# Designs tried in a protein design run: peptides against a protein of PDB entry 3ZOQ. Part 132

Target 1, 223 residues: chain A of PDB entry 3ZOQ
Amino acid sequence: QLLQDSWWNQLKEEFEKPYYQELREMLKREYAEQTIYPDSRDIFNALHYTSYDDVKVVILGQDPYHGPGQAQGLSFSVKPGVKQPPSLKNIFLELQQDIGCSIPNHGSLVSWAKQGVLLLNTVLTVRRGQANSHKGKGWERLTDRIIDVLSERERPVIFILWGRHAQMKKERIDTSKHFIIESTHPSPFSARNGFFGSRPFSRANAYLEKMGEAPIDWCIKDL

## One batch from the design tools (peptide; made by RFdiffusion4, then SolubleMPNN)

Design b2_p22_5_s2 (from b2_p22_5, 15 letters changed)
Fold by OpenDDE base, seed 1:
Structure b2_p22_5_s2 (fold): chain B 223 residues (1-223), chain A 22 residues (1-22)
Amino acid sequence: as target 1 above (223 residues)
Amino acid sequence: SAEEEAKAKELLEKYKAEEAAR
């Protein structure tokens, strides 16, 4: 899968490393023998929609949704026509309370991605019905590199880190240059413990404005 | 702590499983 030039320049060395070759071979077997999400063409959608240079905000997820038709290669996002997962519903509830956006009738976050919100999972594939089934297979090393090269970028980035898994990546982020917004995860199990009321969207835009950048239009139009 | 992280991961996995079942 071809990446944009900006990402290719940052990541090309990773693709030649043994771990990635092993990952690739594993994925070939998995896609041939199992039902794997997202579609193989959608694995790198986060990088396709948001170039390295265009990244303004990063939202980290763990791994893709493992139900049919859900995952579209963007963290927390689901394809149009797919029922919004509970975490995503809570994201939209917080969005509404934070900045007054209406809750969209779909769960696609592509509009965020196109504005410079990198919707990155730490693991980019999953076997149907088996959460974290591709954990520890090499994706984390690649996505750590993605975080690293963004951290090394001179132009500041805003990292939104929901829950402990995402927050573990904080050690890789140069907080002298970059901004971090942390809260509990939007999951129903944790949202009431700090996610709700965290106002990540307005806070992100406030940082963008301080940087002299255009804010994100977080409001999602109905389809 | 490692235990807290493990618990959080377990909850997240449970949540994802429940999401897929809905």
Scores: peptide ipSAE 0.031, ipTM 0.646, DockQ to the pose 0.111
Fold by OpenDDE base, seed 2:
Structure b2_p22_5_s2 (fold): chain B 223 residues (1-223), chain A 22 residues (1-22)
Amino acid sequence: as target 1 above (223 residues)
Amino acid sequence: SAEEEAKAKELLEKYKAEEAAR
């Protein structure tokens, strides 16, 4: 039995375009010849966990973690059992200070995704040990379209834009309908320059409440 | 859930990128 796919309705035209076919062929070669992350089955996890209609919040990342077993197809998220990367640790520190959540013993953000937090990277694959190795290969065009169709949606979305790379997407967001939360990136190199104390989680929930929507339970349970 | 798994599988089949990359 086929299920209705709200993302398919929004993106089906992209998958027929030459750029996406070229991207697919590139990925086929890359996965065959190199170690690529995430697992090919996990590339679209952000869309799997959060349907187009269910999106409440978007958190933009750049590209997947490039270490073994880390990337799980969700921005900033790592698979259970994987050491939390520095940026993710800072996210949890801000979460704790913002709304009092305990720091979880794992780095999986799947619970956010299931509640309508689209954890989208602008580039959805990476070569092992080579950050941004798949930049400019076609992912950005698809993910720009994802942002565009969300921006065109009547139901408001909250975009959390950490750092300059994510903030470059602001021009694609209709701020007459949607809300933007901006700060510096959670990276150790930038977190002290505005990320800490930015309170993105409480601010996002405040917007959701104003919209008459259920807030996100940002607190993550231990595994 | 079984429905979530079915939905994920359907997305995989439609998007084809993940299958093509295998």
Scores: peptide ipSAE 0.034, ipTM 0.458, DockQ to the pose 0.020; fails the geometry check
Fold by OpenDDE base, seed 3:
Structure b2_p22_5_s2 (fold): chain B 223 residues (1-223), chain A 22 residues (1-22)
Amino acid sequence: as target 1 above (223 residues)
Amino acid sequence: SAEEEAKAKELLEKYKAEEAAR
């Protein structure tokens, strides 16, 4: 896939490395032999919607939704018309309580991505019905590099780290330059233990305002 | 369901129209 120039400049060296070539060959086999999500053209949608220079906020996910028609290459996001997964429902509940947004009639977070919210999964593909099936295949090395190059950027970034998996990436982030918002995961299993009431959206906007940047319009319009 | 699929298609078309209008 062709990346925007700003991401290409940051990641071009990774694509020539053996690990990525092996990952690519693996993915070719997987997409040929299995049902893989998202669509191969959507794998890098997070980077397509949000350029390296335009990143204001990063929201880390684990891997794509593994059900039909769900994943669109953005963490936590689902294609319009797809039933909102439980974690996403909780995200919208917190959004409503935090800043008063209505619950949208769809689960697409593309409007966030277009405003500079990098919706990045650490693993960018999954087999149908098999969560974490592409874990440890090379994606983590690439996405670690994405975090690294953002950490190296002079212009500050806000990292929203929900749950332990995302929080493990904190060691790669220069907290002298960048802001971290941490809570438990929005999953029904953990949301009541700290995600609800964490107010990540207003906190992110407060940091943006301190930086002299435009806040994110987190409210999602109905389709 | 067929109803869910129809709703999904409608929402997708609205989404595409909105994206094209921006």
Scores: peptide ipSAE 0.029, ipTM 0.563, DockQ to the pose 0.030
Fold by OpenDDE base, seed 4:
Formats: sequence, C-alpha cells, structure tokens
Structure b2_p22_5_s2 (fold): chain B 223 residues (1-223), chain A 22 residues (1-22)
Amino acid sequence: as target 1 above (223 residues)
Amino acid sequence: SAEEEAKAKELLEKYKAEEAAR
C-alpha cells in the first residue's frame, strides 16, 4: 500500500468537513499575506515520511518553529544547516546519555521518521515570529483525529508525550493496546525536572522488542 | 528518492494543502 493511501484512507473524511475547509481557506490567506512556516509543501511531512501502517512511535510537538528555515514539518526537527534549538539540543543530550548516540552535526530527524517515528505537531503551521499563531484554527481537530485513528489501530503504537500539552492527549489513547512514555518537556525550562534521565529512546525500543518489532535506530549520522 | 518525492507530492495534493496555501 502506498504511503499516501494509508493516511488518506484514515483521514479522507476529515478533509471534507467544514472545519478543514475553513482551515484551508484561512491558510490560503495566511500564506498569501504572511510568512508562514513550514513551506506549504512541508506541512504534512510527518505523514509523508511515516505511513499510517508504518507508525511505530509517535512524538508529539506543539507547533512548528517560527524562525526562517527552521520548520521541516516534523516535530522538534530542523532542516540541515539550521542551528539546533534548545529543546532539540536537550533531546540529543538525553539520547546520548540514554543509549550512547553521538550528538549529530545537524538537527534533522528525518531518519527517525523514515523508521516509523511519527513526528507530529498538534498545530501544523505558524506565522513567522508568532508562536501558536495558528492555534485553535482547526489543526488540533485534524491531529486529534490522527491520534484517534492510531489509537484505534490494532498494531500497538508507542506514544512519547513530553510536557503537559502532549500529555493532554493521553485521554485519546487506548492504553490497553498502546504504550505511553511520559516526562517533562525537553525545554531548558523543564528538562531538569524529569526529561533528563527519562530514557525515552531505550524504553521505546524495549517496548518494540517486546512486541516483536525491530527497534528504532535513534542514532543520527552526521551530514 | 524520486519515488518518495512523487508519493509525497501526491499525498500533498490529496490533502489539498499546497494548492490551498498558494
């Protein structure tokens, strides 16, 4: 099954709903009148890289980075050549401490996405320099549906929920089938309160192995 | 890959995001 078909089959009904049409019209205006991130072709990169059936792990973010050239359509990820944001640096620090990976010379998490790590933001667009500027415009309803259809999937998923915003989605996840890894957010303001030492990468792989699935190679090669 | 790009483009077209954002 084609990557596009697996998600389309799960989400096609959403795209015909009024809320999404309104969101679409809003986005038309926003991209025409404002600088919006990510690039419009990158909005659904999380779904492009990771099919519905291939999802092994979900990492939830809030909204895209709002600086030039940063947002890649993947939660926490930045395009190659972009300085690693503080939260991403902390993610790599935890990765190093957890499983011994070297800190990569870039911030692209595409290698995770290609292995079945759905790097999903709850809001998929943002105005330049205006964090959460597209909050409450319809994205949350779509991304909630993404969580719902994954929760309904028979094959188990591992949800990594960093911080309160992501953890609020736990109520939508069938914990009888799926696994949850929770900690504080990797942000410098919260990382020392539980993110560091939480070992989400080894824990995720432990769950995958228990399920008879191939573990994620979390180590990122330099470019 | 070219195939992945083609698939991604098709997916984006189905989602009507690119056309909507133009």
Scores: peptide ipSAE 0.027, ipTM 0.453, DockQ to the pose 0.020

Design b2_p22_5_s3 (from b2_p22_5, 11 letters changed)
Fold by OpenDDE base, seed 1:
Structure b2_p22_5_s3 (fold): chain B 223 residues (1-223), chain A 22 residues (1-22)
Amino acid sequence: as target 1 above (223 residues)
Amino acid sequence: MKKEEEEAKKLLEEYEKELEAL
């Protein structure tokens, strides 16, 4: 089985559709002919670490990091031992100012994923050195469905939407049930225009507490 | 809340500059 049972029940019909079969065939060629990230075994790590029922928070990214050894199938996250990208550094700076967490010596967000933070990119693969190279190939249809089935869930979800690309997904989210935290993107090009000081971590936990759920431990331990 | 956000923003900008210099 490709996914955990909870996600499989929600998405199984998508995997049988022609668009996904075409995507799969495209990916087979890409992985054979090009250097593609993340590793094929890591493509669905966001869904592997966070079950459909366990999702508390969603953080949307665009597509994976396209440098060697960086992407690990989680939005904004990098494998241990990899230099933290600028956007991730800014995320940790905001985390520190928001709730007092120390900046970790690595960039892995797996601890968030294990607590119910779905770290989802809208596109789940990329060619080495070519950002958005797999845009418009079918991933967006699948990831839109992921957003849809979460929006349809009775138990509320918190969506953290950094930047315009993520915010375009608002139309798919039932705001009568779910909460949205919006700001500019953590990129150095936009962080000073609203991301810094947006306090997404404390705000997310405030919503969780209001719903009677356990807050996320956002602080990341050193490795 | 707005004042706190502005102060946090300034502090973060300073930290960002330090991190970029490292």
Scores: peptide ipSAE 0.020, ipTM 0.541, DockQ to the pose 0.061
Fold by OpenDDE base, seed 3:
Structure b2_p22_5_s3 (fold): chain B 223 residues (1-223), chain A 22 residues (1-22)
Amino acid sequence: as target 1 above (223 residues)
Amino acid sequence: MKKEEEEAKKLLEEYEKELEAL
């Protein structure tokens, strides 16, 4: 798929590099031989919904959901009609407690993406039923570059880093220009250790307002 | 004890996605 012009200008050199060509060839084989998520047309949905220039907030995930019909190319997000995964349920619980939003009847975060929330996984594909099956295949180098070019951007970005995996990317972020919101992961295994009560949504909006930017409408309407 | 708890916490954080899938 063709990326938005703003992302293409930032990433075009990466797509010509050997690592990405190798990744592409690997993915061609994987999609031909295995069930891979998300749909190949949805791999770059995070970049499709949120242009480089329109990024206000980044939420980093690890890799896509590996169940049928779940992944839609956005971190933590699931397609409408799909049962909300536990981490996503906890995200909505924190959203409700933080800023009073109702819990939506679906798990699609597309409305956030359209407002400038880059919902980026560090690995953008996965085999059915095999979490992290595409780890170390080249995606991390591309997504590191995405973080780098955002870090280099003059206009400030807010990075929401849930859990250690996301927080490992902090070293790539120029904290003299950008803001970081850190907590434990929304997973049921870690949410009670700091995610709940972290109020990432109101804090993000507070930073946006301080910068003279429009806040994110984090509340998600029912479908 | 605190070091072990911190290491356990780090381990859990590394596998948060995998643990959710279990």
Scores: peptide ipSAE 0.035, ipTM 0.641, DockQ to the pose 0.085; fails the geometry check
Fold by OpenDDE base, seed 4:
Structure b2_p22_5_s3 (fold): chain B 223 residues (1-223), chain A 22 residues (1-22)
Amino acid sequence: as target 1 above (223 residues)
Amino acid sequence: MKKEEEEAKKLLEEYEKELEAL
């Protein structure tokens, strides 16, 4: 099967729907004819690293980085050895100011994913050099379903929604069960308007502690 | 001013990935 059992049980019906079959066929053509990111084996890395039951925190992104070697199937994350994008740099600056973590020498957020931070983009693929090139092709329907099944889960989830695009998903989240942390986007164009000083990491851990769950170790070690 | 700033912020957020690529 494509996904681990916990996600497969939640999403198997989606993969049989016409929209996903059309998306799949489109992606087959795109990967054959164009340079598409991330690697096809990495598309579902967010779901691979973080099982449905293990999700503690969700961080929503838009679509993958579209430069060579950047995207690794996790929102905001880049492969080791890749220069940190501006938004990611600002995330680490806020992390440092919020909870005192050092800025890592790489941009991989895999350590967060392994602890239950679902690093989900709403669109899971992109053409090289063409931001949002796969917008409106079917990914949003699948990722909306991912949000829906998490919202339906009894065990609470913390949703971190940076920027308006992510915040548009708030209507799909049962706020009677789940917690939402909202701010402006970490982009240099918006970070000073509310992202900096929003302290999403300490706030997330505060919610986890209230739930009796282990906090996330947000500090990332150098490689 | 507030409406224009909000519209500008919305536009910038929509193009964040494009702007980061520049």
Scores: peptide ipSAE 0.037, ipTM 0.669, DockQ to the pose 0.102
Fold by OpenDDE base, seed 5:
Structure b2_p22_5_s3 (fold): chain B 223 residues (1-223), chain A 22 residues (1-22)
Amino acid sequence: as target 1 above (223 residues)
Amino acid sequence: MKKEEEEAKKLLEEYEKELEAL
């Protein structure tokens, strides 16, 4: 996969490592023999839309949606025309309550990505209908490195960590330089236990403003 | 009870994608 120069400079050593070569070979077989999401060209969309230097905010997800036409290589995001998954609906509900944005008629978060919100899953592929089917295959090592190189960056980053899975990555983040926003996951099973009312969007923008950076326009226009 | 609830909550969070597909 061809990456932007900024990410390539940070990750080139990973792509030469045995674990990544094994992952790549596994993926070649999986994409040939199974229905895998997202499209192979979209696997690194989070890095394509948001360069290393342009990252302002990171939102960590687990793995891609495993239904037809859903995943587009961005955490929590779905392609236009796809019904919004429950967690995404709750994200938009919190967005509305936090900063007054209207709920969009689609689930694409590309506008966030283009503004410097890295929408990163820890696992970047999934087999159709089988959540976490590519867990433990090598993606986590690469995405851990992505977190590490961002943590090592001098320019501060805001990490939004929803739920336990994302929060497990906190140990990799230098909190002397970077900001962390934590809450329960937006899933219907956990949203009422702390996600709702956590106001991650306004809090993120408040940190950006303190750093002298432009805030994110979190409001998503209808298509 | 609190520990069991916390463990159940953690388990649910780990399987959130599977639960969303239901």
Scores: peptide ipSAE 0.035, ipTM 0.651, DockQ to the pose 0.098

Design b2_p22_5_s4 (from b2_p22_5, 10 letters changed)
Fold by OpenDDE base, seed 4:
Structure b2_p22_5_s4 (fold): chain B 223 residues (1-223), chain A 22 residues (1-22)
Amino acid sequence: as target 1 above (223 residues)
Amino acid sequence: MEEEEREAKKLLEEYEAFLASL
């Protein structure tokens, strides 16, 4: 899987490290013996859609959806034709309340990714029906490095950190240079405790405007 | 169990129930 040159330059050293080679060998076995999500070609979709230099916003997720046809290598995103998960529905509800976007008839966030929203899970693969089954297998070390190299970038980044898992990464982010938007998770279990009304989309665009950058068009068109 | 993991499990259970109904 060929990464964009900008990401390759940032991550090439990681791919040569023993932990990543072990992860790769594990994944080869997992994909051969079990149903793993997303498709192997989609694992790095977040990096494929959003180059290192083009990252404007980062939205961190935990691990991919573990149901059939859901995961497409982007945090919170589902393939067109897939029922929107509750957290994603809440994201769109907040989007509507925040900036007036219509709720789309699909759950694909590819349009955000193409505009510089890095939709990164901390773990990039999962076994069917087994949430967090690939936790602690090496992905976190790679994705920590992704956060680190973005934190080291001179051009500021906006990190949107929903829930405690994502917020644990705040210690890796140079807050003197980068912006952080924090709230509770969009999950139905936590959304009413701070996610709703947090207005992450307008706040992100406000930071982009202050930086002299084009805002994100967060509104998703129907398919 | 993280909030997203709990949601994902429920979604899978719903899907499995759907498949069992076919």
Scores: peptide ipSAE 0.030, ipTM 0.636, DockQ to the pose 0.147
Fold by OpenDDE base, seed 1:
Structure b2_p22_5_s4 (fold): chain B 223 residues (1-223), chain A 22 residues (1-22)
Amino acid sequence: as target 1 above (223 residues)
Amino acid sequence: MEEEEREAKKLLEEYEAFLASL
C-alpha cells in the first residue's frame, strides 16, 4: 500500500528490505488461502488517518481483533455496528471517569486517529479466530521502525503504553524528548490492577498543553 | 487478543477448574 508522503519518507527504505518483501509474499498467500483481518485495504489505516507529522499521541496494541467485521486497522477500535470488546468497554469507562465523556454507542476510534492519535498495533494482520497467528512474520520490524522514527522526531510525542507488551517498547523511545504514560492493560483481567484510575486521557492532554499543542477531544459522538 | 489478556484468561480458567474440583 502507498502511504501518505510524510510516512513514505520515513518508511520507504523498509519496504525495499528483504524482510518486508517476504512479509508481503506471506500476506498474499494468507489473504488468498485464509480469512485474514483486517481487510487488506485497511491494514495501514493507522498511518492513513494519522500522518507522521500529525502524530501527537501513540496508543500501542498487539494484534488486530480476529472476529468477523471487527478490525478496522486501528488498535482497540472496532467498526460501527460491532459489539464493543471488553477492553474497549473498559477504555470508555476510564474515559468517562477521567474526563466525563459519555459512553459512545459504537466502538470506532477514527475520531481520535483524525486528531493525531496513532492507533498502532505491533502486528497488523491476523487469521480469523487465531490470535497472534502473524506474530514474528515481519510486522514487528516495521512497527519498531515506526516507533523509532517517531522517537527520532524533534517534535515531542506522547506514548500511551497499556500492559507489558506495549511497555517493552519503552527502550526504543527517547524519554528526553517524548513522554510515556504507562498502566496495566484495559483487559478485564488487568484493568483493576492499575488501568482504572490511571487517567491517561487527561494526562495526555495536560502534556499536549504543556507542549503548546491543541489537546485531543477524546469524547466520541454517537452515530 | 492481547498477550496479557490471554495469559490472564488461562490462569483464570485454571483457577476455575481448581475450584470446580473441590
Scores: peptide ipSAE 0.030, ipTM 0.606, DockQ to the pose 0.170
Fold by OpenDDE base, seed 2:
Structure b2_p22_5_s4 (fold): chain B 223 residues (1-223), chain A 22 residues (1-22)
Amino acid sequence: as target 1 above (223 residues)
Amino acid sequence: MEEEEREAKKLLEEYEAFLASL
């Protein structure tokens, strides 16, 4: 897939590296032999919707949803018509409490992506019904590079790091230039331990305004 | 699947196993 020019300029060297070629060959076999999510055309949707230059906010996820029709290449996001997963429901509950948005009748976060919210998973593919099945196969090296090139960018970025997995990436972020919003994960297991009441949406917008940037319209319209 | 969701499921399974042992 052709990335937008801004991402291609940042990542072209990665695509030539052996690890990425091995990852690609692995993925070719996986998609041929098994059901893999998201659709191969959707793997890089986060980069397609949000150019390198347009990134304002990053929200890190772990790996895609592994159920039929769920994953759409954006962290936490599900395709319209798909039941909202528990973590996503909690995200919308916090959104409502934080800034008063109505809970949408769908789970698509594409509207955030189009505004400069990079919805990046650290692993970009998964086998059907097998969470983390593509962990340690090379995606993490690419997505680490994505974080690195954003950290190296002069124009500030806001990183929203929910849970331990995302927070492990904090060491790669230059906090002299960039802002970090941390809390527990929106999962029902951890949401009551700090995610609820963390107000990541208003805090992100406050940082954007301080930087002279347009805030994100976090409210999602019904379909 | 997020690791926190996996841990939640594991905890639930352990709790269900405990209840089944009563």
Scores: peptide ipSAE 0.039, ipTM 0.595, DockQ to the pose 0.104
Fold by OpenDDE base, seed 3:
Structure b2_p22_5_s4 (fold): chain B 223 residues (1-223), chain A 22 residues (1-22)
Amino acid sequence: as target 1 above (223 residues)
Amino acid sequence: MEEEEREAKKLLEEYEAFLASL
């Protein structure tokens, strides 16, 4: 699938590397032999919705939801009609407490992506019912490069890093140019240890305003 | 399941097991 020109210019060299060719061949077998999420056409949705130049905010996830119909190729996001996962519910609770948004009747974060919020997982595929099944297969090298090229960009980016996995990527981010918002993960097991009350949405918008950029409309309309 | 969630869950389970041992 063709990436937007801005991402293609940043990533074209990666797609020619042996690791990515091996990943591609692995994925061809996996999609043929197993139930893999998201749909193959949705793997790069984060890059499709948010061009390299339009990135304002990055929210890092680990890997896609592994249940039927859930994954959209966007971190934390679920397709309309899908029950909101616990972490996503907590994201919306913090959103409500932070900036007063209503809890939406769906879990799609596409409206954020369209405004320049790159909803990137570090691993972009998963086997049905098997979390982290595609860990260490090559995705991390590509997504590390995505972080690197954003870090190298002159125009500042805001990185929202929830939990240890996302925070491990901090070493790749030039903090002299870019802003980082860190807290515990929105998971029910960690949210009360720092995610709730972290106010990542208002803080992100405060940075955008300081940069002279339009804030994100984080509020999600019902469908 | 996120790695952070897995670690937090494990810690909680260990703590609950500790409390149950008292």
Scores: peptide ipSAE 0.035, ipTM 0.612, DockQ to the pose 0.159

